# Peptides against a protein of PDB entry 5H65: the designs that were tried, part 160

Target 1, 294 residues: chain A of PDB entry 5H65
Amino acid sequence: QYLERTPLCAILKQKAPQQYRIRAKLRSYKPRRLFQSVKLHCPKCHLLQEVPHEGDLDIIFQDGATKTPDVKLQNTSLYDSKIWTTKNQKGRKVAVHFVKNNGILPLSNECLLLIEGGTLSEICKLSNKFNSVIPVRSGHEDLELLDLSAPFLIQGTIHHYGCKQCSSLRSIQNLNSLVDKTSWIPSSVAEALGIVPLQYVFVMTFTLDDGTGVLEAYLMDSDKFFQIPASEVLMDDDLQKSVDMIMDMFCPPGIKIDAYPWLECFIKSYNVTNGTDNQICYQIFDTTVAEDVI

## One batch from the design tools (peptide; made by RFdiffusion4, then SolubleMPNN)

Design b2_p19_6_s1 (from b2_p19_6, 12 letters changed)
Fold by OpenDDE base, seed 1:
Structure b2_p19_6_s1 (fold): chain B 294 residues (1-294), chain A 19 residues (1-19)
Amino acid sequence: as target 1 above (294 residues)
Amino acid sequence: SEQLAKELLEVDSKFDLPL
């Protein structure tokens, strides 16, 4: 739909919900740190959560590494298993299960590894070598996903997470339902294992000023606003630089707002109830910004 | 699995595993 440009002063007087096209300067934004703006969003329950820090993952995998792989669960029709004992005094057992496609092992770059007892460092190294890795543990009757607080699938440097609230985990043997056991599409893996995958999103608050008024608008976007995937930005320095450049362009430090470029975007208003008090909030939608915009 | 194990050996030093 085509929308006429509306000044902020007019918007601020109107009831919600409505949609607007605006032209405003980005006076400020929060959070200032890019890594703080990237979150995980559940498309089903709409919960927002932080992306686990490396330190958090270390703890989870260290705990997992204290568990001994069950010998009875090794070498099934689905996977071939190899077991290693670490050389350190802990002597922990590490199991790597190589998932087969119709009884045949795929090429290494197409093979899904199930890792039991691996550390974060080891898992990351394996994911870089073999592309697809699932951290697992020995369940009662089958291998199971280790922990939804950690990635259920790691592909290269990309960590795929699932929603704890919405997921109903199924055992690893449910991967048998996948016809193609070479591509390992995250959504397919998630479905097979009963996981509701979380979506990486940029979450930011923009303070917008067009000279007639000031309002705060919320941004929640996965890949449209910056034309950069939120799922990749944390692991790619160039993408981080690009986002930083865009934000610095619209909100340059050390200069007056009068010199800021104009930002054109769409915002929608919505009502938020806090007890008996009703507040109108605003969200940016259907907006793409370019790095070279002036 | 043998071939894959061989590939793991290439990174053995990084894993500190007796591969």
Scores: peptide ipSAE 0.025, ipTM 0.689, DockQ to the pose 0.013
Fold by OpenDDE base, seed 3:
Structure b2_p19_6_s1 (fold): chain B 294 residues (1-294), chain A 19 residues (1-19)
Amino acid sequence: as target 1 above (294 residues)
Amino acid sequence: SEQLAKELLEVDSKFDLPL
């Protein structure tokens, strides 16, 4: 429904919760670095966590690579297995399991690989060639997801993560529940494996000023605000540049706020209690900057 | 799939993994 524009000074006097349409200038924002603004959010428990760094993943996969694939778990109705022993790495064993669709290996671009004992570098190389990769380990009776601290699914350059708190992991054979074993939709894979997928989100704090007042508004958005997916931005230089350009447009460095463009936003107020302290906070919602620049 | 087999061979070469 239509909301009339409300000046910030009026908003600051009102109780929460309420929704507002505002027109304000972006005085400042934090964090300033894009990579710091991208987080993982659980839609169930609402935990925010950092996107793992390459170094973190290296450790996880290196640890996984120290484990020997269980021969008993190879070559099932679900997948064909190939095992390699490295020549130059003290005989490290790597298992690649090729998931079949109705007993038939699909095309490479439609094939899901389960990788056991692969390094990050190897996994990334495979994901580029085969599109979909799941890092796995040998469980007691079946292959299992390696670690929720690492991606449960890698598709090209996109890393899909799951929530450790909310997920109840199921074994790899549960992928049999998928009717289509070619598309490998992340949500479907997650559901089959008992994973609550995390959502990439931009998390930023905007200081908004309309000349009548100043307030801080929280932005948590996946793809609407910038019209750029948070899930892709870290791996795409052009997308990063685009976000930077947008932020520079609204908050240009080296000039006074009087010259800043106006930003039209929707914000909602909400109460936050911390002990005896009650605070009203504000969150940006349903806002697309490309459409709201004045 | 012949394509898959081809890609696998490339992986073997790239990773220095013997088939």
Scores: peptide ipSAE 0.024, ipTM 0.684, DockQ to the pose 0.013
Fold by OpenDDE base, seed 5:
Structure b2_p19_6_s1 (fold): chain B 294 residues (1-294), chain A 19 residues (1-19)
Amino acid sequence: as target 1 above (294 residues)
Amino acid sequence: SEQLAKELLEVDSKFDLPL
């Protein structure tokens, strides 16, 4: 587990795979904008995806709102249903289904809402008040998840997404398999509905320079490097400022690299084959910047 | 619960939906 510090010039001469401890300056990084560095990662198929933009979600929910809730699917043993008709939107029907725990409605902060026909704005308002919301649609025999291109679960300001490739969706009645219908743990909800949850990750490329050599290292991290969850950063201005401050500290604009602080980190090398070309690449791992400022 | 009922009424007002 203990690794001696190795200069970059020595690392650049070695074969992969290897693990190293390094001390280097962050010459530059990409992407420069934080929102561009946050991605969704599937733990099974390892596909990286962009986090959907608000405009993308608007389209999905607007399309869903054109569908009328099926009266036959209202008020089951699992949930109680309430329907509204909008005044200003051509009489659009909005259904909210309140999931019961053992036949009893829980407290509002513990109640899962299933929303059918809601706009993004309406769904966000409900999630801020009730904490847990699932966008749904009327299927043939049961309520179903609306679309995996949208969140399968919204908790406060956090949007939970599922992998379209790896998920095999099951109907809403499968939530009956959950013994506790008050906590609404995202992984448990995902399992019940046949969803492989995606993970928020920071994805960045660091150019590292220790004065002996320069190399590019890839960062893919969910919550360790910055000690800030990638899942929360897009919706929290204070967390965004914190990440920006960290990056500005290591790579301050307008000054020479000689004045940059030293960054200690672990990197691993690995081989990448692109056609006939073999390349050695580097990835940062098991590193927390708060502990590595020297 | 009574609390949930109150919350629903508040939702109605926020969405400008009929009670």
Scores: peptide ipSAE 0.024, ipTM 0.677, DockQ to the pose 0.013
Fold by OpenDDE base, seed 2:
Structure b2_p19_6_s1 (fold): chain B 294 residues (1-294), chain A 19 residues (1-19)
Amino acid sequence: as target 1 above (294 residues)
Amino acid sequence: SEQLAKELLEVDSKFDLPL
């Protein structure tokens, strides 16, 4: 939507909800650390969650590794199973189930692995080599997703998470509903398993100043603002550097705000009730930062 | 798949898992 530029001083006097196009300087932002700004967002219930840390995942997978794979669930029409006993880990059983496409094992780059009893390290190694990995456990009648606190799908270095609140988990055999058992699109996998996938988002608060006024605007964005996917940034040092560079460009340290570049963006106002207080808040939307800042 | 088998062998060696 095309909007004329509105000065912040005018915006601050208007009732919500409204949409605006603004030109302002980024006086400051929070959080300052990138890793703190990346969250998981449910598109359905809108809950924000922290991205699990490696240590958190270690615990989950260690716990999962204490369970012995159920022999009765091995080698179904959906998957072929291989079981290993570790040498140096008290004989821990690790099961890898290779999902078949039309009854045939696909190529390694198209194969979905279901991992039962694997450690985080083992799972990550497998995900780096194979197309996709799902951590699973033995249920009563079928394999089941291990834990929604862990990724439901790992593809390379990308961890796909599901919403605990909105998901109604279904057993692994529901992957049979997928016509394409080679690409393993995360959304399709999620749908088959009854998972509402979480979205990686940048969550930040910008303090914007155009010389006429100052307002705080909330940023919740997955990939548009920085033109960098939030889903990839935590696992890619170069992308992290790029985001940092962008933020430093708009809000350079040690320089006066008068020298800051102008940021053009869209913001929307909305009403928030906090107890007896009604407040107007602002959110950045439909905004992509330009490579070259004016 | 022969290729898959090869990949599994490599994984097995890395995990010190007997195939």
Scores: peptide ipSAE 0.024, ipTM 0.686, DockQ to the pose 0.013

Design b2_p19_6_s2 (from b2_p19_6, 12 letters changed)
Fold by OpenDDE base, seed 1:
Structure b2_p19_6_s2 (fold): chain B 294 residues (1-294), chain A 19 residues (1-19)
Amino acid sequence: as target 1 above (294 residues)
Amino acid sequence: SEQLARELEEVHARFDLPL
């Protein structure tokens, strides 16, 4: 729907909820560091959580690597298994399970590997080689997902995470429900395993100024605002550079706000009540920015 | 870690998986 532009001074006087089209300058934004703006969002419980750092994952996988694969769980109708013993690290056992499609091993780029006992470094290398990897552990009766604090699926450089609160994990044999065991669509894998997948989102707060007033607007967006997927930005230097360039364009360092470009966007107001305190907040929505030649 | 990658490549070959 078409909205006429409204000056910030007028918006600041109005009750929520309402939608506005605005033209303002980006006086400032937070967080300043891009990696701090990328979060994981649950579509069910709506909680925001941090993307695990490499160090966090190292700990999880190192702990998993101390567990011994259960021989009884190897070589099922779903997967063929091979045990690899490291020559170093006191003979650590790593189980690799190759998921079959209708009893046939697929191409390497279509193959899902279930990795039991791998380190983060090893898993990442395998993901680059075999595309799809799920970290698993030996359960009582079946293989199970290792830990929702780690990715439930790694595809190339993309880490797919699930919500601990909303997920009700099912054993790995539930992958049998997937008719196509070659594409390994993250949402399908998640559904089969009882995982509520988390969504990568950019989370930022913009301070907007149009000369008539100043307001803060919250941004939560997965791929529309920057036209860059939040799910890929942390693993791609070029994408990071692009986001930085966009932000530098709208909020250039070292110059006065009078020289800043105008940002056109949509914002919606909403009420936040904390006891007796009522506050009106603003969120950016349905907005795409591009690197325009100014 | 590099050793694992190489060995798993061999394992992959043993399973007759195309690379």
Scores: peptide ipSAE 0.026, ipTM 0.712, DockQ to the pose 0.012; fails the geometry check
Fold by OpenDDE base, seed 2:
Structure b2_p19_6_s2 (fold): chain B 294 residues (1-294), chain A 19 residues (1-19)
Amino acid sequence: as target 1 above (294 residues)
Amino acid sequence: SEQLARELEEVHARFDLPL
């Protein structure tokens, strides 16, 4: 809906919750480092968590690799299984399960690969060839997702994560419910496996100043604000540069704020209780800045 | 909305926000 522009000084005097359209300068923002601003957010429980680091994933997959694949779970109607023995001293066995479409193996770029017992390095290598990979383990009666601390789905360089709190995991055979076993849409995979997918989000705090007042508003946005997906930015140098350029444009270093460009955005106020204290906070919403940059 | 306000308040209370 249409909102008239409201000066910050007026907003600061009003009770929450309310929505505003503002025009202000970005005096400062935090965190300054892009990699620190990318988080995982659960749309259901609103959990905000860090994106796991490579080292974290290494540990998870190393632990998974200590378990032997169950032979009884290999070669089902859903998937064909291959056993790969590593060339190391341990002779570690890795089970690779190729998900079939109507009983037929699809092309590699359309095939979902289930990996059991692989290291992060091995999984990444396989994900380069197969667009869709799920780390799994042998359950009691079926393959199961390995660990929600790791991606439930890897597509290229994109890691899809699920919420531990909100997810009620189902076994791999539930992928049978998917009519389309070629595209492997993350949301569909998540639904089939009982996973609530986490969303990559930019989380930043903006200090906004329009000359009448100053307020802090935080941004939690996945792809609208920068017109850049938070899910892709960590793995793409060009996208990172683009975000940095946008931020530098609105908050140029070494220049006085009087020369900063104006940022038009929507903010909403809300109440926060801290013990006996009540404060009003602000969040940016429904705002795109990239169109002004292009 | 009031619902939105409650949700944001809850999130703020449960999780550390960069504010």
Scores: peptide ipSAE 0.011, ipTM 0.414, DockQ to the pose 0.157
Fold by OpenDDE base, seed 5:
Structure b2_p19_6_s2 (fold): chain B 294 residues (1-294), chain A 19 residues (1-19)
Amino acid sequence: as target 1 above (294 residues)
Amino acid sequence: SEQLARELEEVHARFDLPL
């Protein structure tokens, strides 16, 4: 779509909803810390959630580790099981279930592990060496996902989360419905287990100034704005540095705004009702900074 | 399961996983 560039002063006078192309300087942004800008978003209910901290996950997995794996649920047609007993921690039981493809164990780089009773540290170590890891617990009749407050799937350093509100969890045996038990695509795993996967998104508020006016615009973006996936940034120092560099480029500290680069972007206006008050808000959309630096 | 079990044992030894 072709949109003519509109000055902010003109936009501020117009009713919503509308779409605009703008050219402005980034006067400021919030939150300032990148970690705080990464959220989880449900595509169905649109709830925004915080990414769980390591401390939160530690608690969940520690609690799970207090429960003994059910012997009756070991070694099914879907998976082969191996049990370890820790030397310390009062003999904690850890079960690892290796998911088979058509009754045959795949290669380690294609294998899905179900882990029961593992700590966060143990799970992370396993996920770095095996294709995929799902933390599970013993249910009444089958293995079940441990907790949607924890990742339902870990692949390397990527933690995949599900929406508690929209998900209707099914037991692990539902993985049998997957024809391909080697690739373990997160969306396919989620579908089999009745999980609505959450999406990592950058959530920021930009204060934009083009010299004619100032407005705040909301950014919610998964991978387009920075050309960096929000799903990977928290676990990759280089990606974090890249985002920080981009933000410092547009909004350098200790420098006058006159020296800031111009940002070209698209914004859309929308109405928000707060009680009896109606206000117009703005959201950035369809914008990539790499193409918009002038 | 034996192949994967062996690989897992190697991982245990290398990364201090429970044995």
Scores: peptide ipSAE 0.034, ipTM 0.743, DockQ to the pose 0.013
Fold by OpenDDE base, seed 4:
Structure b2_p19_6_s2 (fold): chain B 294 residues (1-294), chain A 19 residues (1-19)
Amino acid sequence: as target 1 above (294 residues)
Amino acid sequence: SEQLARELEEVHARFDLPL
């Protein structure tokens, strides 16, 4: 649907909900740090969560590494298992389970590894060599996902997380329901294991000024606005630089707002109730920033 | 790190995993 451009002063006078096309300068934005702008969003309960830091994951995997793999759960029809003991003082036992496709081990680049007792470093190394890694633990009757506070699936540098609130975890043997045990599509893995996958999103607040008025608009976007996936940006320095460049373009340091480029975008208004107070908020939607700005 | 590499090599040998 076509929308005419509306000045902010007019928008500020109208009731919600409505959709607008605007042209405005980005006076400022928050948070300023990119890593603070990347969140995890549940599509079901809509909870926003912080992306776990390396230190957080270290703790989780260290805790997992204190548990001994259950010998009874090794070498099933679903996977072949390798167990070894580390040479360090602790001598922790690590198990790697190689998931088979129809009873056959796939190519390394197609193989899913289930890992018990691995450290973050070890898991990351494995994920770089193999297609997919799931950190697991020995449950009572089957292998189970280690912890939803950690990724349920790691593919290369991509960490896939699940919602603790909405997920009802099922044991690893439920991966048998997957017809294709080579591609390991994150959504399919999540479904099989009863996980509601979280979505990486950029979360920012833009202060927009078109000379007629000023309003704050909320941005929640996974990959459209920057044309950069939020799921990849934290692990890719070049992507981070790209986002920084885009933001610097719209908010150039040391330059007055008069010289800022114009941003064309769509915003929608909506009502928010905070106690007894009703306020109108704005969200950016269906907007991609281009390199060429007016 | 080096230990892991050796173990992975062993795993590949044991299971004849194609690389």
Scores: peptide ipSAE 0.022, ipTM 0.692, DockQ to the pose 0.012

Design b2_p19_6_s3 (from b2_p19_6, 11 letters changed)
Fold by OpenDDE base, seed 3:
Structure b2_p19_6_s3 (fold): chain B 294 residues (1-294), chain A 19 residues (1-19)
Amino acid sequence: as target 1 above (294 residues)
Amino acid sequence: SSQLAQELLEVDSKFDLPL
């Protein structure tokens, strides 16, 4: 839909909800640190949550590593199991289950590993080598996902998370429903296991100024705004640098706003009610900075 | 897969996990 440019001063006087095309300068933004801007969003319940820190994951996997793999759950039609006993960690048991495709072990790059009792370090090493890893535990009748506080799937350096509120976890044997047991598409894995996958999003507040007025606009975007996936940015230094460069371009430190580039973007207004207070808020949408900087 | 087996051996070595 074509929208004419509307000055901020006019927008600030209008009722919500409405959509606008604007041309403004990015006076400031929050948070300033990229890692603080990346969050997980549930597409169903719309809750935002922080991406778990390495320390949080360490605790989860350490706790998981205290549990002994159930021998009865090893070597099914779905997977072949290998068990290790650590030498220096009081005989910690680690189980790795190799998911088969039609009863055949696939190539390593196509193989999904189910890991029981692994540390974060071990899991990360395995994910780098085998690409796809699911942390699991022994349930009553089947292997189960370890914890939704941890990734349900790790692919290389990408951690896929699920929503605790919206997910209804199913046992690992439900992976049998997948026709293709080689590609391990995160959404397909999630669906099979009853997981509502969380979406990585950039969450930022922009203070926009076009010389006629100033407004704050919320940004929640996965990959469109920066043309960089929020899911990858935390694990890729080059992507981080790229985002930083973009933000520095829009809002260069130590320079007056008069020298800032103009940002063309779309914003939508919406009403927020907090008790008796009604507030109009603004959100950036359908905007790509790489194309909208003038 | 022979490749998978070899990679498992590497995992064993890397994690000091006996096969």
Scores: peptide ipSAE 0.025, ipTM 0.686, DockQ to the pose 0.013; fails the geometry check
Fold by OpenDDE base, seed 4:
Structure b2_p19_6_s3 (fold): chain B 294 residues (1-294), chain A 19 residues (1-19)
Amino acid sequence: as target 1 above (294 residues)
Amino acid sequence: SSQLAQELLEVDSKFDLPL
């Protein structure tokens, strides 16, 4: 669609909903710290959630490690099981289940590991080596996902989370429904296990100023705005630096706003009702920031 | 299966896993 540039002063006088193309300076943004801007979004219930911190995950996995793997659930048609007893941690039992493809163990780089009783550190190490790991526990009749407060799938450094509210968990044997047991596509795994996957999103509020007016616009974006995946940024220092550089470019510290570059973006207005109060809000959409300053 | 087992052992040895 073609949209002409509209000055902010004109936008501020118009009713919602409408779409606009604007050119404005980024006067300020919130939150200032990148880690605070990365959230998990449910596409079904639209709740925003915090990304769990390492400390939160440590607790979850430590609690999971207190449970003993059920011997009856080992070595099924779906997976081969190996069990270890730790020597230095009160004899903690750790089970690793290697998911088979058509009854055959795949190559290590294509193998999904189900880990029972592992610590966060152990799980991450295994994920880095084997690519795909699901933390599980012994259920009554089958292995089950450990906890939706933790990742349901870890692939390399990427943690995939599910929505607790919208998910109806199914047992691990439902992975049998997957024809391809080598690629382990997160969405396919989620579907098989009854999980509604959460989406990593950048959530920020921009204060935009074009010299005619000032408005606040909300940004919720997964990978388009920065051309950096929100799902990877927390685990990659270089990506973090890149986002910081972009933000510093548009809103440089210690520099007057007169010297700020112009940001071109699309915004949409929408009505928000809170009791008797009606407010018009603005959201950035379909926008990619360029490296070039306009 | 042998390769997978070997790689698991390698991971254990390299990362001091209880595995």
Scores: peptide ipSAE 0.030, ipTM 0.701, DockQ to the pose 0.013; fails the geometry check
Fold by OpenDDE base, seed 1:
Structure b2_p19_6_s3 (fold): chain B 294 residues (1-294), chain A 19 residues (1-19)
Amino acid sequence: as target 1 above (294 residues)
Amino acid sequence: SSQLAQELLEVDSKFDLPL
């Protein structure tokens, strides 16, 4: 439905839930640093979590690298295996399993690699060459996903994560259910392995002011608001610059709010109960902002 | 490049590894 523009002073007096179209200035926003605004969201349990940092992943993969690949799990109908012993690092064993399509190895750029004992650096280098990598470990009867605290799939520079709460992990042989073993669609891989994939989202709090009132509105958006995917922004300097430019345009540093551009957006109100206290909160929805305000 | 990457490229051409 078409919503007429409502002044903030009127909104602040109304009960929730309601939807509004507003025109306001972005007085301020939190967090100020872009990397802090990118989170992982579970579409099933709605948990928000931080994107793991490189240091966190290093620890996980270093721990994984202390485990020796099980020879009994090598060379199945699903994959061909090769093992390396590193000359450095005390002779660490690394197993790479090359997933076959109908018994045939695909082209390198279409081949999924399963890696046991790889470091983050090694995995990232391989993902750049082969495009698709899953960190795994030797289970009792089959290869298993290494850890849901790490990516379950790395494609180029994109890390795909799964929800620990909602996922019920299945063994690697369940990839046999995929008819196409060349494209490696993240959602299909996740489904085969019993993973609920997490979504990258921008999470921000906007302080909006239209001269009649001030309210805080929450933004949780994956790719619509900035027209930039949250999943790609952390690994792309140009995308980061674009987001920064947009935010600087609406909330320019060192300038008085009277000179700020007007932001047109939709917000919805909702009730939050804390004991006996009822609070009305606001969330931005169905809004796209342009980088250039004409 | 990592040691592993070099080993993959130098030791085995079976998997059509890119240079």
Scores: peptide ipSAE 0.029, ipTM 0.723, DockQ to the pose 0.012
Fold by OpenDDE base, seed 5:
Structure b2_p19_6_s3 (fold): chain B 294 residues (1-294), chain A 19 residues (1-19)
Amino acid sequence: as target 1 above (294 residues)
Amino acid sequence: SSQLAQELLEVDSKFDLPL
């Protein structure tokens, strides 16, 4: 839809909800650190969560590694199993289950690995080689997902997380419902295992100033605003540098705001009730800034 | 299978576990 440009001073006087096209300068933004702006969002319950830190994952996998793999759950029609015993660490047992496609092992780059008792370091090494890895544990009757606080699927450097609130976990044998056991699409894996996948999002607050007024606008975006996926940025230094460059371009340090470039964007207003107080808030939507950098 | 044998060797190398 075509929207005419509206000055901020006019917007600040209007009732919500409405949509606007604006041209403003980015006076400031929060958080300043990129790593703090990346969150996990549930599309069903809309809960925002922090991306787990490496230290958090280490604890989860260390706890998982204290559990002995159940021999009765090895070598099914779905997967072939191999077990190792570490020389150190009190003889830790590690199980790797290779998921088969119609009873045949696929190529290494198409093979899903189920890892039982692995450390974060070991799992990361495997994901870099085999692409698709699921951390699991021995359940009563079948293998089960290890913990929704950890990734349910690791593909290369990408960690896929599920919502604890909205997911109803099913056992690993439910992967049999997948016709294609080679591509390992995260959404398909999630569906088979009863997982509601979380979405990586950039979450920022922009202070916008067009010389007529100042307003704060909320940004929650997965891949449109920067044309960079939030799911990949934490694990890619080049993508991080690109986002930092974009933000520095619009909000350069040590320079007066008069010299800042103009940002064109769409914002929508909405009402928020906090007790007896009615507040109008603003959110950026359908905006790409990368087009202005090219 | 030859495929399984190859994959197992690769896993061993990644885990630094004894063959």
Scores: peptide ipSAE 0.028, ipTM 0.686, DockQ to the pose 0.013

